Peptides against a protein of PDB entry 2XVC. Designs and how they scored, part 45

Target 1, 50 residues: chain A of PDB entry 2XVC
Amino acid sequence: ITERELLDYIVNNGGFLDIEHFSKVYGVEKQEVVKLLEALKNKGLIAVES

## One batch from the design tools (peptide; made by RFdiffusion4, then SolubleMPNN)

Design b2_p24_3_s4 (from b2_p24_3, 10 letters changed)
Fold by OpenDDE base, seed 1:
Structure b2_p24_3_s4 (fold): chain B 50 residues (1-50), chain A 24 residues (1-24)
Amino acid sequence: as target 1 above (50 residues)
Amino acid sequence: SNKLKIKITEKGKEYLKKVKEEEE
């Protein structure tokens, strides 16, 4: 999974992301999901609201 | 929980638009 793919998923999911659920569905470690989120955040592409 | 609410910034929206155009 790439940063772009994760971003697309977030958009298509109304901005909601369940890390545990995503991890299980896509077979990606939670740590990797968090890493991708941090990258997107650091690039100013997303903001975590809650 | 592990559920997050994420906002796509204006920069993020612009990024997605550019990426989509580049793939066409």
Scores: peptide ipSAE 0.630, ipTM 0.860, DockQ to the pose 0.869
Fold by OpenDDE base, seed 3:
Structure b2_p24_3_s4 (fold): chain B 50 residues (1-50), chain A 24 residues (1-24)
Amino acid sequence: as target 1 above (50 residues)
Amino acid sequence: SNKLKIKITEKGKEYLKKVKEEEE
C-alpha cells in the first residue's frame, strides 16, 4: 500500500482508522501502517486527533 | 489503542486536489 492509498482510505472512512482492522483486511503489517502514518504526518498532510 | 481519529490538514486537502486534477 502507498501513502496516497492510505490517505484516500482515511478520507473515505470519515477520518477514522482502526489499525488492527485495516491490517487484517488489507494484509498490511501494523508497523507498516504506522510508518505510513508517520510519513503523512511529517509531510504535514494529516494530524492525529485521538 | 488501535482506533485513531485523523484530521486531514489544509495542506493535505490541497495535495488531494492536485492529485485528482492530475488524474483527470
Scores: peptide ipSAE 0.630, ipTM 0.860, DockQ to the pose 0.888
Fold by OpenDDE base, seed 4:
Structure b2_p24_3_s4 (fold): chain B 50 residues (1-50), chain A 24 residues (1-24)
Amino acid sequence: as target 1 above (50 residues)
Amino acid sequence: SNKLKIKITEKGKEYLKKVKEEEE
């Protein structure tokens, strides 16, 4: 999964992301999801609120 | 918790807009 794809998912999901759920559904390692989130955050594209 | 609330910044919104335009 790409950063773009994850970003699209977040948007389409109202900003909510259950990492464990996402990992299971999309077959992406939790560590990879976190890595992508960190990248998006570092680029200033997202902010983690909770 | 594994459940997060993510805010898309204005920069993020603009980014998505540009990417969409590039795909068209």
Scores: peptide ipSAE 0.631, ipTM 0.860, DockQ to the pose 0.895
Fold by OpenDDE base, seed 5:
Structure b2_p24_3_s4 (fold): chain B 50 residues (1-50), chain A 24 residues (1-24)
Amino acid sequence: as target 1 above (50 residues)
Amino acid sequence: SNKLKIKITEKGKEYLKKVKEEEE
């Protein structure tokens, strides 16, 4: 999974991301998902609203 | 919880646009 792929998923999912669900469906460790989110946030590409 | 609502910033939207153009 890449930052780009995660970003695309978020967009296609209306901005919603269930980390646990994503982890189970795509076979990605939760900590890896969080790592990617942090990267996107640090690059100013996303903001977590809730 | 593990469920988040994420906003794509204007910078993020611009990034996606550029990436799309690169793929064309």
Scores: peptide ipSAE 0.630, ipTM 0.860, DockQ to the pose 0.875

Design b2_p24_4_s1 (from b2_p24_4, 9 letters changed)
Fold by OpenDDE base, seed 3:
Structure b2_p24_4_s1 (fold): chain B 50 residues (1-50), chain A 24 residues (1-24)
Amino acid sequence: as target 1 above (50 residues)
Amino acid sequence: SFSDKLKIKLTEKGKEYLRKRKEE
């Protein structure tokens, strides 16, 4: 999965992301999801609210 | 776990990013 694909998912899901659920459904390691999130955050594209 | 559930907001920079990528 790419950063853009994850960003699209977040937007399409109303900003809600369950990393455990996402990992199971899409077969992506949790650490990979976190890596992508950190990249998006570091680029200033997203903010984690909770 | 509970920590796995996140609420994420798209920033203005993020919105701009998506708009530019959509137009390219």
Scores: peptide ipSAE 0.628, ipTM 0.860, DockQ to the pose 0.676
Fold by OpenDDE base, seed 1:
Structure b2_p24_4_s1 (fold): chain B 50 residues (1-50), chain A 24 residues (1-24)
Amino acid sequence: as target 1 above (50 residues)
Amino acid sequence: SFSDKLKIKLTEKGKEYLRKRKEE
């Protein structure tokens, strides 16, 4: 999954992301999801609220 | 786990990013 694909998912899911659920459904390692989130955050595109 | 559940906000920069990409 790409950063853009993850961003689209987050937006389409109302900003909610369950990493465990996402990992199971999409077959993406949790470490990879976190890596993509950190990239999005570092680019200033998202902020993690909780 | 509970720590896996996140609420994420799209920043203004993020919104602009998506708008520009959509226009392409």
Scores: peptide ipSAE 0.628, ipTM 0.862, DockQ to the pose 0.666
Fold by OpenDDE base, seed 2:
Structure b2_p24_4_s1 (fold): chain B 50 residues (1-50), chain A 24 residues (1-24)
Amino acid sequence: as target 1 above (50 residues)
Amino acid sequence: SFSDKLKIKLTEKGKEYLRKRKEE
């Protein structure tokens, strides 16, 4: 999965992301999801609210 | 688990990013 694909998922899911659920459904390691999130955050594209 | 559940907000920069990518 790419950063853009994850970003699209987040938007399409109303901003909600369950990393455990996402990992199981899409077959992406949790560490990879976190890495992508951190990249998006570091680029200033997203903020983690809760 | 609870720690895995996040609420993510798009910043204005993020919104602009998506617009630019969509226009490509």
Scores: peptide ipSAE 0.629, ipTM 0.862, DockQ to the pose 0.672
Fold by OpenDDE base, seed 5:
Parts: sequence; C-alpha cells; structure tokens
Structure b2_p24_4_s1 (fold): chain B 50 residues (1-50), chain A 24 residues (1-24)
Amino acid sequence: as target 1 above (50 residues)
Amino acid sequence: SFSDKLKIKLTEKGKEYLRKRKEE
C-alpha cells in the first residue's frame, strides 16, 4: 500500500483507522502501517488526535 | 486493541495535497 492509498482510506473512513483491523483485512504489517502514518505526519499532511 | 484505534485529522496541507493529486 502507498502513502496516498492509506491517506485515501483514512479520509474515506472519516479519519478513523484501526491499525489492527487494517492489518488483518489488507494483509499489511502493523509496523508498515505505522511507518506510512509517520511519513504522512512528517510531511504535515495529517495530525493524529487519538 | 484500543491503542490501535486512531482518530486522524487531515491538515490543510493534506487537503491541498489531495486536490493537486486529483488534478493530475
């Protein structure tokens, strides 16, 4: 999954992301999801609220 | 785990990013 695809997923889900659920459904390692999130955050594209 | 559940906000920069990519 790309950063853009993850970003689109987040937006389409109203900003909600369950990493455990996402990992199981899409077959992406949790650490990879976190890596992508960190990239998005570091680029200033997202802010994690909770 | 509840610690895996996140609420994420798209910044204005993020919104601009999506708009630009959509225009491609």
Scores: peptide ipSAE 0.629, ipTM 0.861, DockQ to the pose 0.664

Design b2_p24_4_s2 (from b2_p24_4, 11 letters changed)
Fold by OpenDDE base, seed 2:
Structure b2_p24_4_s2 (fold): chain B 50 residues (1-50), chain A 24 residues (1-24)
Amino acid sequence: as target 1 above (50 residues)
Amino acid sequence: SFADKLKIKLTEKGKKYLEERRKE
């Protein structure tokens, strides 16, 4: 999954992301999802609210 | 698990970034 695709998913899902669910549905390793999220957060593009 | 479930907000910077990426 690309950074853009993940961002679009987050937006389209109302900001909610279940990493376990996402991993299962999209066949992406959980650690890869976390890595992307951390990159996005470090760039100041997202904030994790809960 | 609870740790897997996140609420994420795009910052204004993120929104602009996404808009630009969508043009690519």
Scores: peptide ipSAE 0.644, ipTM 0.874, DockQ to the pose 0.666
Fold by OpenDDE base, seed 4:
Structure b2_p24_4_s2 (fold): chain B 50 residues (1-50), chain A 24 residues (1-24)
Amino acid sequence: as target 1 above (50 residues)
Amino acid sequence: SFADKLKIKLTEKGKKYLEERRKE
């Protein structure tokens, strides 16, 4: 999963992301998803609201 | 865990970033 793909998923899912669900459905390790989110946040590209 | 469920908002920077990445 790339940053672009994750961003597209987030947008297409109304901003909601269930990491457990995403991990199971897309076969991506939870820690990898978290790493990508941290990168996006650190770049100022996303804000985590909950 | 409960922390698995997140609400995420793209910033204006993020929106522009995504738009540019879509052109690549």
Scores: peptide ipSAE 0.645, ipTM 0.873, DockQ to the pose 0.684
Fold by OpenDDE base, seed 1:
Structure b2_p24_4_s2 (fold): chain B 50 residues (1-50), chain A 24 residues (1-24)
Amino acid sequence: as target 1 above (50 residues)
Amino acid sequence: SFADKLKIKLTEKGKKYLEERRKE
């Protein structure tokens, strides 16, 4: 999954992301999802609120 | 686990970034 795809998913889901669920549904390792989130956060593109 | 469930907000920068990426 790409950063764009993850961003689109987040937006389409009202900002909610269940990493465990996402991993299972999309076949992406949890650590990869976390890596993408960290990259987005470090770029100042997202804020994690909970 | 609790750590798996996140609420994420796109910053204005993020919104613009996404819009630009969609044009590519």
Scores: peptide ipSAE 0.647, ipTM 0.875, DockQ to the pose 0.678
Fold by OpenDDE base, seed 3:
Structure b2_p24_4_s2 (fold): chain B 50 residues (1-50), chain A 24 residues (1-24)
Amino acid sequence: as target 1 above (50 residues)
Amino acid sequence: SFADKLKIKLTEKGKKYLEERRKE
């Protein structure tokens, strides 16, 4: 999954992200999802609210 | 686990970033 695709998913889901569910549905390793999120956060592009 | 469920907000920087990426 690309960075853009993940951002689009987050927006389209109202900001809600279930990593376990996402991993199963899209066939992406949980570690990869976490790595992408950390990159986005470090770039100042997202904030984790809960 | 509970740690898997997150609520994420795009910052203004993130919104602009995404808009630029959509133009590519």
Scores: peptide ipSAE 0.654, ipTM 0.879, DockQ to the pose 0.668

Design b2_p24_4_s3 (from b2_p24_4, 11 letters changed)
Fold by OpenDDE base, seed 4:
Order: sequence, then structure tokens, then C-alpha cells
Structure b2_p24_4_s3 (fold): chain B 50 residues (1-50), chain A 24 residues (1-24)
Amino acid sequence: as target 1 above (50 residues)
Amino acid sequence: SFADKLKIKLTEKGKKYLEELKKE
């Protein structure tokens, strides 16, 4: 999964992300999603609100 | 787990970053 793809998904889903669901639907490892989110957060590009 | 469900907001920086990605 690319940054662009994940960010677009987040925007298109009103900011809601179910990692378990996303992992199953898009065939990506949960750890990969979490790693990407952490990178985006550390770059100041997203804020995790829950 | 409950940690699987997140609410995420793009910062202004993030919004601009996404637009730049789309221009590449």
C-alpha cells in the first residue's frame, strides 16, 4: 500500500480506518498499515484521534 | 482489538502533501 492510496482511503472514509477490515479487504498486513500510519504521523501529515 | 479502529485527521500539511503526491 502506498501513502497516496492510504491517505485517499482515509479521506474518502471520513477519517475512519478499521485496520483489521482494511487488511482483509486490501490484502495488506496489519503491521504494514500500522507502520505506514506511524510514518505519516511522525511526518506531521496525520493526527490519530482515537 | 479496539486499536484496529481509528479516527484519523489529515493535517493541513498532510492535505498539501497528498495533493503533491497526486501531481507526481
Scores: peptide ipSAE 0.667, ipTM 0.880, DockQ to the pose 0.685
Fold by OpenDDE base, seed 1:
Structure b2_p24_4_s3 (fold): chain B 50 residues (1-50), chain A 24 residues (1-24)
Amino acid sequence: as target 1 above (50 residues)
Amino acid sequence: SFADKLKIKLTEKGKKYLEELKKE
């Protein structure tokens, strides 16, 4: 999963992301998803609302 | 660690960033 792919997924899903579900469906490690999210958050590109 | 279920919003910076990624 790339930043672009993850961001597109987030947008396409109205901002909702279930990491456990995403990991299972897309076959990507949860820690990889978290790593990308942390990077995006640290860059000020996303805000986590809940 | 992050909770499994999140609500995420792209900032204006994030929206611009995504558009730039798509132009590559």
Scores: peptide ipSAE 0.670, ipTM 0.885, DockQ to the pose 0.793
Fold by OpenDDE base, seed 5:
Structure b2_p24_4_s3 (fold): chain B 50 residues (1-50), chain A 24 residues (1-24)
Amino acid sequence: as target 1 above (50 residues)
Amino acid sequence: SFADKLKIKLTEKGKKYLEELKKE
């Protein structure tokens, strides 16, 4: 999964992301999704609200 | 660690970043 693909998914889903669901549907390891989110957060590109 | 269910907001910086990615 690329940053672009993940960001597009987030936008298209109103900001809601279920990592467990995403992992199952898209065949991406949960650790990989978390790694990307951590990178995006640390770069100041996203905020995790809840 | 991250919870499974998250509410995420793109910052203005993030929005610009995404636009730049799409221009490449």
Scores: peptide ipSAE 0.670, ipTM 0.885, DockQ to the pose 0.809
Fold by OpenDDE base, seed 3:
Structure b2_p24_4_s3 (fold): chain B 50 residues (1-50), chain A 24 residues (1-24)
Amino acid sequence: as target 1 above (50 residues)
Amino acid sequence: SFADKLKIKLTEKGKKYLEELKKE
């Protein structure tokens, strides 16, 4: 999963992300998704609201 | 670690970053 793909998914899904569901649907490891989110957050590109 | 269910907002910086990615 790329930064562009994940960011597009977040936007297209109204900001909601269920990591377990995403992992199952897109066939990516949960750790991979979390690692990418952490990188995006550390760059100041996303904020986690809840 | 992150919770499984998250509500995420793109910052203004993030929105601009995404647009730049799409231009590559």
Scores: peptide ipSAE 0.667, ipTM 0.884, DockQ to the pose 0.813

Design b2_p24_4_s4 (from b2_p24_4, 10 letters changed)
Fold by OpenDDE base, seed 4:
Structure b2_p24_4_s4 (fold): chain B 50 residues (1-50), chain A 24 residues (1-24)
Amino acid sequence: as target 1 above (50 residues)
Amino acid sequence: SFADRLRIRLTEKGKEYLEEERKK
C-alpha cells in the first residue's frame, strides 16, 4: 500500500484507523502501517488526535 | 492493543495534497 492509498483510506473511514484491523484486512504488517503514518505525519499531511 | 485505534485528522496541507493527487 502507498501513502496516498492509506491517506485515502483514512479519509474514507472518517479519520478512523484501527491498525490491527487494517493489517489483518489488507495484509500489511503493522510496522509498515506505522511507517506510512509516520511518513504522512512528518510530511505534515496528518495529525494523530487519539 | 489500545494503541492500534487511532483518530487521524488531515491537515490543510494534507487536504491540498489529496486534492492534487486525485486530479492527476
Scores: peptide ipSAE 0.654, ipTM 0.882, DockQ to the pose 0.695
Fold by OpenDDE base, seed 1:
Structure b2_p24_4_s4 (fold): chain B 50 residues (1-50), chain A 24 residues (1-24)
Amino acid sequence: as target 1 above (50 residues)
Amino acid sequence: SFADRLRIRLTEKGKEYLEEERKK
């Protein structure tokens, strides 16, 4: 999955992301999901609220 | 675990980015 795809998923999921669930469903390693989130955050595209 | 569950806000920059990308 790409950064764009993850961003789109987050929006379509109401801003909610369950990393474990996402990993299981989409076959993406948890560390890869975190890597993508860090990239989005570093680019200033997202903020983690909680 | 609860550590896996995140609430994420799209910033204004993110919103702009996504809007532009969706036009393509």
Scores: peptide ipSAE 0.652, ipTM 0.881, DockQ to the pose 0.672
Fold by OpenDDE base, seed 3:
Structure b2_p24_4_s4 (fold): chain B 50 residues (1-50), chain A 24 residues (1-24)
Amino acid sequence: as target 1 above (50 residues)
Amino acid sequence: SFADRLRIRLTEKGKEYLEEERKK
């Protein structure tokens, strides 16, 4: 999955992301999901609220 | 675990980025 695809998923899911669930459903390692999130955050594209 | 559940907000920069990417 790409950063763009993850961003689209977050938007389409109302901003909610369950990393464990996402990992299982999409077959992406949890550490990879976190890596993508960190990239999005470092680029200033997202903010984690909770 | 609860640590896996995140609430994420798109910034204005993020919204602008997504708009531009969707035009490609």
Scores: peptide ipSAE 0.652, ipTM 0.881, DockQ to the pose 0.683
Fold by OpenDDE base, seed 5:
Structure b2_p24_4_s4 (fold): chain B 50 residues (1-50), chain A 24 residues (1-24)
Amino acid sequence: as target 1 above (50 residues)
Amino acid sequence: SFADRLRIRLTEKGKEYLEEERKK
């Protein structure tokens, strides 16, 4: 999974992300999902609201 | 453990990025 793919998923999912669910569906470790989110955040592309 | 359910906002920069990427 790439940063862009995750970003697209977030947009297509109305801005919601369930890390546990995403991890299971895409076969990506939770820590990897967090890593991608942190990358997106550090690039200023997303803001985590809740 | 990690917080699982997150609400994420796409910033204006993010929107611009995504728009640019979609043009490729």
Scores: peptide ipSAE 0.653, ipTM 0.883, DockQ to the pose 0.759

Design b2_p24_5_s1 (from b2_p24_5, 10 letters changed)
Fold by OpenDDE base, seed 3:
Structure b2_p24_5_s1 (fold): chain B 50 residues (1-50), chain A 24 residues (1-24)
Amino acid sequence: as target 1 above (50 residues)
Amino acid sequence: SYPDKLKIKITEKGKEYLAKYKAE
């Protein structure tokens, strides 16, 4: 999965992301999801609220 | 380290990024 794909998923899911659920459904390691989130955050494209 | 369940806000910069991406 790419940064763009994850960002699009977050938008389509109303801003909610369940990392455990996402990992299971899409077969992506949790560490990889976190890596992509950090990249998006570092680029200023997202903010983690809670 | 993040909790498994997150609420994420798309910033204005993120919205602009998506708009450009989807337009290409």
Scores: peptide ipSAE 0.668, ipTM 0.888, DockQ to the pose 0.861
Fold by OpenDDE base, seed 5:
Structure b2_p24_5_s1 (fold): chain B 50 residues (1-50), chain A 24 residues (1-24)
Amino acid sequence: as target 1 above (50 residues)
Amino acid sequence: SYPDKLKIKITEKGKEYLAKYKAE
């Protein structure tokens, strides 16, 4: 999965992301999801609210 | 580390980013 694809998923999911669920459904390791989130955050594209 | 369930805000920059790629 790419940064863009994850960003699009988050938007389409109303801003909610369940990392455990996402990992299981899409077969992406949790650490990879976190890596993508950190990249998006560092680029100023997202803010984690909770 | 992050909790499993997150609420994420897409910034205006993020929205512009998505619009750019969808327009390509």
Scores: peptide ipSAE 0.670, ipTM 0.888, DockQ to the pose 0.860
Fold by OpenDDE base, seed 1:
Structure b2_p24_5_s1 (fold): chain B 50 residues (1-50), chain A 24 residues (1-24)
Amino acid sequence: as target 1 above (50 residues)
Amino acid sequence: SYPDKLKIKITEKGKEYLAKYKAE
């Protein structure tokens, strides 16, 4: 999965992301999901609220 | 580290990024 694909998923999911669920469904390691989130955050495209 | 369940805000920059991408 790419950063863009993860961003699109987050938008389509109302801003909610369950990392464990996502990892299992898409076969992506949790640390990879976190890496993508950090990239999106560092690019100023997202802010983690809670 | 992050909890498994997150609430994420898409910034205006993020929205513009997506708009540009979807227009391509």
Scores: peptide ipSAE 0.669, ipTM 0.888, DockQ to the pose 0.852
Fold by OpenDDE base, seed 2:
Structure b2_p24_5_s1 (fold): chain B 50 residues (1-50), chain A 24 residues (1-24)
Amino acid sequence: as target 1 above (50 residues)
Amino acid sequence: SYPDKLKIKITEKGKEYLAKYKAE
C-alpha cells in the first residue's frame, strides 16, 4: 500500500483508522501502517487526534 | 507507539494534496 492509498482510505473512513483491523483486512503489517502514518504526518498531510 | 484505533484529521495541506493527485 502507498501513502496515497492509505490517505484515501482514511478519508473514505471518516478519519478513523483501526490499525489492527486494517492490517487484517488489507494484509499489511502493522509496522508498515505505522510507517506510512508517520510519513503522512511528517509531510503535514495528517494530524493524529486520538 | 500508536493505539490500534485512531482518529485522524486530514489537514488543509492533505486536502490540497489529494485534490492535486486525483486531478492528474
Scores: peptide ipSAE 0.670, ipTM 0.888, DockQ to the pose 0.867

Design b2_p24_5_s2 (from b2_p24_5, 8 letters changed)
Fold by OpenDDE base, seed 3:
Structure b2_p24_5_s2 (fold): chain B 50 residues (1-50), chain A 24 residues (1-24)
Amino acid sequence: as target 1 above (50 residues)
Amino acid sequence: SFPDKLKIKLTEKGKKYLEEQRKE
């Protein structure tokens, strides 16, 4: 999965992301999802509210 | 690291980034 694809998912899901659920549904390792989120946050593209 | 369940907001920078990516 690419950063853009993850951003699209986040937007389409109203900002909600369940990493465990996402990992199981899309077959992406949790570590990979976390890596992408950290990259997006470090680039200033997302803010984590909860 | 992050908790499993997150609420995420796109920043203005993120919104512009995504818009530019969609144009390509």
Scores: peptide ipSAE 0.696, ipTM 0.906, DockQ to the pose 0.890
Fold by OpenDDE base, seed 5:
Parts: sequence; C-alpha cells; structure tokens
Structure b2_p24_5_s2 (fold): chain B 50 residues (1-50), chain A 24 residues (1-24)
Amino acid sequence: as target 1 above (50 residues)
Amino acid sequence: SFPDKLKIKLTEKGKKYLEEQRKE
C-alpha cells in the first residue's frame, strides 16, 4: 500500500482507522501501517487524535 | 507507536498533498 492509498482510505472512512482490522482485511503487516502513519505524521500531512 | 483504533485528521498540507497526488 502507498501513502496515497492509505490517505484515501483514511479520508473515505471519516478519519477512522483500526490498524488491527486494516491489517487483517488488506493483508498489510501492522508494522508497515504504523511505518506509513509515522511518515505521514512526520511530513505534517496528518494529525493523530487517537 | 499507535493504539489500534485511531481518529486521524488531514492537515491543510495533507489535503493539498492529496490533491496533488490525484492529478494525472
């Protein structure tokens, strides 16, 4: 999954992301999702509210 | 890292970034 694809997913889901669920459904390792989120956050593209 | 369930907001920078990425 690309950063763009993850961003689109987040937007399309109203900002909600369940990493465990996403990992299972899309077959992406949880650590990979976290890596992408960290990158997006560090680039200042997203704010994480938990 | 992050908790499993997150609420995420795109920043203005993020919104612009996404707009640019969508352009062909």
Scores: peptide ipSAE 0.698, ipTM 0.905, DockQ to the pose 0.881
Fold by OpenDDE base, seed 4:
Structure b2_p24_5_s2 (fold): chain B 50 residues (1-50), chain A 24 residues (1-24)
Amino acid sequence: as target 1 above (50 residues)
Amino acid sequence: SFPDKLKIKLTEKGKKYLEEQRKE
């Protein structure tokens, strides 16, 4: 999963992301999803509201 | 670091980034 692909997923899912669910459905380790989110956040591309 | 269930907003920077990525 790339940062671009994760961004597309987030947008297409109305901004909602369930990391546990995403991990199970897409076969991506939770820590990898978290790493991507941290990168997106650090780049100023996303704001996490919860 | 993050709770499992998140609400995420794209910033203006993020929106522009995604637009650029889509046309590259």
Scores: peptide ipSAE 0.698, ipTM 0.907, DockQ to the pose 0.891
Fold by OpenDDE base, seed 1:
Structure b2_p24_5_s2 (fold): chain B 50 residues (1-50), chain A 24 residues (1-24)
Amino acid sequence: as target 1 above (50 residues)
Amino acid sequence: SFPDKLKIKLTEKGKKYLEEQRKE
């Protein structure tokens, strides 16, 4: 999954992301999801609110 | 790191970035 695809998912899901659920459904390692989130956050593209 | 369940907001920068990506 790419950063763009993850952003699209987040937007389409109302901002909610369950990393465990996402990993299981889309077959992406949790570490990879976390890596993408950290990249997006570090680029200033997202704010994590919870 | 992050907890498993997150609430995420796109920044204005993120919104612009996503829009530009969609144009490519």
Scores: peptide ipSAE 0.697, ipTM 0.907, DockQ to the pose 0.897

Design b2_p24_5_s3 (from b2_p24_5 with S4D H7K V10L E16K N22K E23K)
Fold by OpenDDE base, seed 2:
Structure b2_p24_5_s3 (fold): chain B 50 residues (1-50), chain A 24 residues (1-24)
Amino acid sequence: as target 1 above (50 residues)
Amino acid sequence: SFPDKLKIKLTEKGKKYLEEEKKK
């Protein structure tokens, strides 16, 4: 999964992301999701609110 | 790291990024 794909998912899901659920549904390792989130956050593209 | 359940907001920079990506 790419950063863009994850962004699209987040937007389409109303900003909600359940990493465990996402990992199970999309077959992406949790650490990979976290890595992408860290990148997006560090680039200033997302703000994690909770 | 992050908790499993997150609420994420797209920043203005993020919105612009997505717009640019969609143009590709």
Scores: peptide ipSAE 0.676, ipTM 0.895, DockQ to the pose 0.899
Fold by OpenDDE base, seed 4:
Structure b2_p24_5_s3 (fold): chain B 50 residues (1-50), chain A 24 residues (1-24)
Amino acid sequence: as target 1 above (50 residues)
Amino acid sequence: SFPDKLKIKLTEKGKKYLEEEKKK
């Protein structure tokens, strides 16, 4: 999964992301999801509110 | 690092990023 794809998912899901659920549904390791989120946050593209 | 359940906001920079990506 790419950063763009994850960002699209987040937007299409109203900003809500359940990492455990996403990992299971899409077959992406939780560590990889976290890595992508860190990248998006560090690039200033997202703000994590919870 | 993160809790499993997150609420995420798209920043203005993020919005512009998506707009530019859609143009490609």
Scores: peptide ipSAE 0.675, ipTM 0.895, DockQ to the pose 0.919
Fold by OpenDDE base, seed 1:
Structure b2_p24_5_s3 (fold): chain B 50 residues (1-50), chain A 24 residues (1-24)
Amino acid sequence: as target 1 above (50 residues)
Amino acid sequence: SFPDKLKIKLTEKGKKYLEEEKKK
C-alpha cells in the first residue's frame, strides 16, 4: 500500500482508522501502516486528533 | 507510537496533495 492509497482510505472512512482492523482486512502489517502514518504526519499531510 | 483507533484530519496541504495526485 502507498501513502496515497492509505490517505484515500482515511478520507473515505471519515478520518477514522482502526489500525488493527485495517491490518486484518487489507493484509497489511501494522508496522507498515504505522510507517505510512508517520510519513504522512511528518510531511504535514495529516493531523492525528485522537 | 499510535493507538489502534485513530481520528485523523486531512490538512490543507494534505487536501492539495490528494487533489494533485487525482489529476494524474
Scores: peptide ipSAE 0.675, ipTM 0.895, DockQ to the pose 0.894
Fold by OpenDDE base, seed 3:
Structure b2_p24_5_s3 (fold): chain B 50 residues (1-50), chain A 24 residues (1-24)
Amino acid sequence: as target 1 above (50 residues)
Amino acid sequence: SFPDKLKIKLTEKGKKYLEEEKKK
């Protein structure tokens, strides 16, 4: 999964992301999802609210 | 790291990023 694809998912899901659920449904390792989120956050593209 | 359940906001920079990516 790419950063763009994850970003699109987040937007389309109203900003909600359940990493455990996402990992199971899409077959992506949790650490990979976290890596992408860290990149998006560090680039200033997302803000984590909770 | 992050908790499993997150609420995320797309920043203005993020919105512009997606707009530019969709033009490609």
Scores: peptide ipSAE 0.673, ipTM 0.894, DockQ to the pose 0.910

